# Peptides against a protein of PDB entry 6GMG: the designs that were tried, part 6

Target 1, 331 residues: chain A of PDB entry 6GMG
Amino acid sequence: DSDDRVTPPAEPLDRMPDPYRPSYGRAETVVNNYIRKWQQVYSHRDGRKQQMTEEQREWLSYGCVGVTWVNSGQYPTNRLAFASFDEDRFKNELKNGRPRSGETRAEFEGRVAKESFDEEKGFQRAREVASVMNRALENAHDESAYLDNLKKELANGNDALRNEDARSPFYSALRNTPSFKERNGGNHDPSRMKAVIYSKHFWSGQDRSSSADKRKYGDPDAFRPAPGTGLVDMSRDRNIPRSPTSPGEGFVNFDYGWFGAQTEADADKTVWTHGNHYHAPNGSLGAMHVYESKFRNWSEGYSDFDRGAYVITFIPKSWNTAPDKVKQGWP

## One batch from the design tools (peptide; made by RFdiffusion4, then SolubleMPNN)

Design b2_p30_8_s3
Fold by OpenDDE base, seed 5:
Structure b2_p30_8_s3 (fold): chain B 331 residues (1-331), chain A 30 residues (1-30)
Amino acid sequence: as target 1 above (331 residues)
Amino acid sequence: AAAAAAAAAAQQAAADKINEAGKEAEEKAR
């Protein structure tokens, strides 16, 4: 099957975006118009507006993951992921709750597990950790100084992350970021980097050795955060979609939303940028659309997914892909 | 490369569901 994916054409650097379309609290536009907005607002390197490169346009063309890819500068590795899970709610609902009419036991358990995740608390945990990391970065001119600062900050906050192994994704995330090592990026200077956040929605029932019911209705025990830290082991996420429950049903394998480094304290006012699908203007899927959603519209997700994770990565401070304020839509 | 492309095709079904649910909500509000 010929990959119908097309790289969007270059947009002139000074071309202003057309107005975004409002849609149920979201702002929507075609990918080419997002490139225009991106060039005006997010493209700046060292304070200079840049045209989106062919490579960046190619990354963007992959859809939802492409929005996170172009703004983070790397394909999402998802290694430093956070969530919040109410274990007491889960146990109590399993014990005292009942399946709905027509709901199987596996459907009930999968639903109760999904409902036991708190997207807002998961997001707040990632923001808290990103803030600690940013303080540790600010005055650190080498990785050793960063790690020492990070351990001190965690000790002062009595944070359980202080007990993580030195090989943990938490401590290794910066050194594993390509842009940290780049001469025009961090140049091995932590103080030139900042923590940024994106979110991934995905399916829990990805284990091929598990029951068919877990693949259809979710695995209640999969992708839970570790107590105290909120860290999620993402090693089992292989981008496997939910299994169909009925003939002709199909599910998406993931969704990605870009938050960056917004300083808005009210979670509900934060803006999440995401894409619908890969860009196929000549194919059955059509052109890629980009959405700027409020947190409520992002965190609601789809029935395709029963897990949300909030992932921390790093970008150079010289990039404007993660500004303190994001305005929804255009103008 | 092929696994990333297959991933994006599936999201349209979710976006279409939101658009359909939104149209139904707009039709019920009239």
Scores: peptide ipSAE 0.021, ipTM 0.638, DockQ to the pose 0.031
Fold by OpenDDE base, seed 2:
Structure b2_p30_8_s3 (fold): chain B 331 residues (1-331), chain A 30 residues (1-30)
Amino acid sequence: as target 1 above (331 residues)
Amino acid sequence: AAAAAAAAAAQQAAADKINEAGKEAEEKAR
């Protein structure tokens, strides 16, 4: 039962993590040991180490989304999402390809659509946009100055995002960030904020009015990025899992991976922090585990998901939840 | 198979509760 979720206990501020190391690109530890690491590495506010609060431990206890929640300071809204889709590859494979032995037409189309997304290019696009946003933030002391800087940066780069509506998630993202308005956060000063990235894996076939085949095998037309901008309309993402294809099969509704603001130029060397499930130490699921995965391990995803989105949000620069360098394991 | 289904159902139930918490958090952030 979902009632088995437990908030992890507080860890002493000076308690060091137990050692753990990456294996095949992924490091793994129990949630309590991640709290110890988080307090040593990521907890800093204005350069001072902090104990993870009860509220933050509660957020973390929700599993994969909990890692992004505690590090971003808010529940993921997913409004400013990017992806890359190869339309020419998709059309070519649909035209010239054929279903595999035992593969249905709907399964073939869903697979071809999934394979037409480029996770690396989607991530690169989000990093490019986050870089533009960070330049626009640097010397902006009010939202108007930020928006003016952002438009200038986009014009200089000839970026299609310059044509977005002023009410779009792209231009409204900063003002809609709670920590931007907080006195101890941004205090309405854009120059105190920085752009950060997380990723969401989810299922495309979420439309209940669509065919059963789309719910089982994916909706090839759903959650595609807009040409030029790379923006994904996430409004139809309702956290509905893939429908079972066989009796007794079940799928998870989403996965979340935290990147933050790493400066590593090689995507394959970047580290993504995520969780397996909610913390249920006395339940059938057991204790929550936290993973620190390389981009390859993260971007591979699971059969539960056929979409990956790279989402931009903001945190105060005074927070150390998004450092320039992330290391797997301990020490 | 039953353990995987139970794990998926438990994650779904957790995710549904997360959605409620997330919606409440989004409503409070307005």
Scores: peptide ipSAE 0.020, ipTM 0.618, DockQ to the pose 0.175
Fold by OpenDDE base, seed 1:
Structure b2_p30_8_s3 (fold): chain B 331 residues (1-331), chain A 30 residues (1-30)
Amino acid sequence: as target 1 above (331 residues)
Amino acid sequence: AAAAAAAAAAQQAAADKINEAGKEAEEKAR
């Protein structure tokens, strides 16, 4: 029950984290120790370390989404989402492949669709777009200048995003970011903002009007990226989990991973920060844990999910929640 | 707030399974 959620207590600003190290590509710590790390590494505003506020600790307490929330400064809207889908692989595998022993046709089609998404290419597309956006932001002192720069960059790259409607999430994302409008944030100056990335894992079979098989095994046609742009229509994502395939089986509704703005060119060396569940130290779930996973550990996902999306949002450049380098653990 | 609360409530029951499944998968890959 959501009623067992507790806001983690404040940690002294000078308190160092207890040491923890990565094992098999993942480092893990309790939420209170992550708050200590966050205050030492990510809390800086205009170069000054800050204590995590009560509001930020409350946001963090929501689990995986809480990690993205506290670092992005807003609840994820998921409007500017990218993925990569290999349509030729999908068609070829459906034509030439066969269900495994005991696998239904619907289960086979759902699996083949899941396997036809390329998480690495989806991530690379989001990084490419974020880089274009960052170039457009760099010397733009108003939104009109930003949009003009963005259109020029896209035209020079012959990018299909140049053909998006002016009201699309792509062009409206900056103006819809609360921290862009804040006096201590962007203050309506695009050059004070930077693009950042997070990822969401979720279930494709969310349509209640669809077959039970699609709800159990996935909807092969749902949440595909648009050709050329890589944009995913997230409007049908309602945080509905996978339907049970057996009695007593239950699935999670989503997972969120924070990347920010790391400059590491090798995707396999990038670090993704996420949480297990909401903080319930006195409940059956226990304390929230925070994970710092390599891309392979993140992109593998879980059987709960058959879609991954890479989402672009914006934060002020004065925030250190998205540094160029992220390290796993604490010495 | 309501969307965040509903989202948080639904993640909890399987998060332990995620951690266990991840650890089991890592242990089996050894």
Scores: peptide ipSAE 0.025, ipTM 0.678, DockQ to the pose 0.035; fails the geometry check
Fold by OpenDDE base, seed 3:
Structure b2_p30_8_s3 (fold): chain B 331 residues (1-331), chain A 30 residues (1-30)
Amino acid sequence: as target 1 above (331 residues)
Amino acid sequence: AAAAAAAAAAQQAAADKINEAGKEAEEKAR
């Protein structure tokens, strides 16, 4: 039960982490040890180490979302999401492909749709947009200047995002970021903020009015990116898990991976930080574990999910939760 | 299998509680 969730205790600021354990190409540790790493590496505000607050430890304790929550400073809203979908591949495979032995038509279509998403291109699109946003932020001292810079950058690149409504999640994302308005954060100065990226894995078949087959095997038409922009309408994502296909089967509702603002150009070398479940050291689930995965290990996901989205948000530049370089594991 | 189902239910319950807190945070951010 969610009632078994425990907030991890405070760790002394100077406590060094224990070594991470290798796990299938990932680095793994218990949540308490991640707090120690976080305090040493990511806790800095204005260049000063900070102890993880009780509130931040509570956020972290919620599991996979908790890593993104503590590092972004807000619960993920997922409003500014990107993906890449190969429509030609999808159409071709539906036409010329065949269901596997024992695979239903709905299962085949759901699988083909999942396989038609390109996680690397989706991530690349989010990085491209984050770079444009960062350029627009650099010399903007008010929101109007930021928006004007952003429109100019998009026009120069002939980017389809220039046609988005002024009230769209794309243009409203900065103003809707709590840390932008905070005195010790952005203080309403865009030049004090930077764009950061996280990823969400989720299930496409969330429509309760849809067929049981879509809920079990995916909705091939759901959560596709808009052509040209790569924007995904996340308004229908209600954290509904995949429906069981067999008795006793159960699926997780989502997974979240934190990337931040790494400058590594090779996607395969980027590090994604995520958690397994909420912290329940005295419960059936046990202690929360934190994983630092390479992009390949992150983007592979689980059978629980058939969609991946790459989401842009903002943090103050004074925070060290999104450094240019992330080292996997400890030391 | 049972652990995955329990984890899913627990994550859903956690997500629902957070979504309520997140909505309050979004309302305060307006």
Scores: peptide ipSAE 0.020, ipTM 0.613, DockQ to the pose 0.131

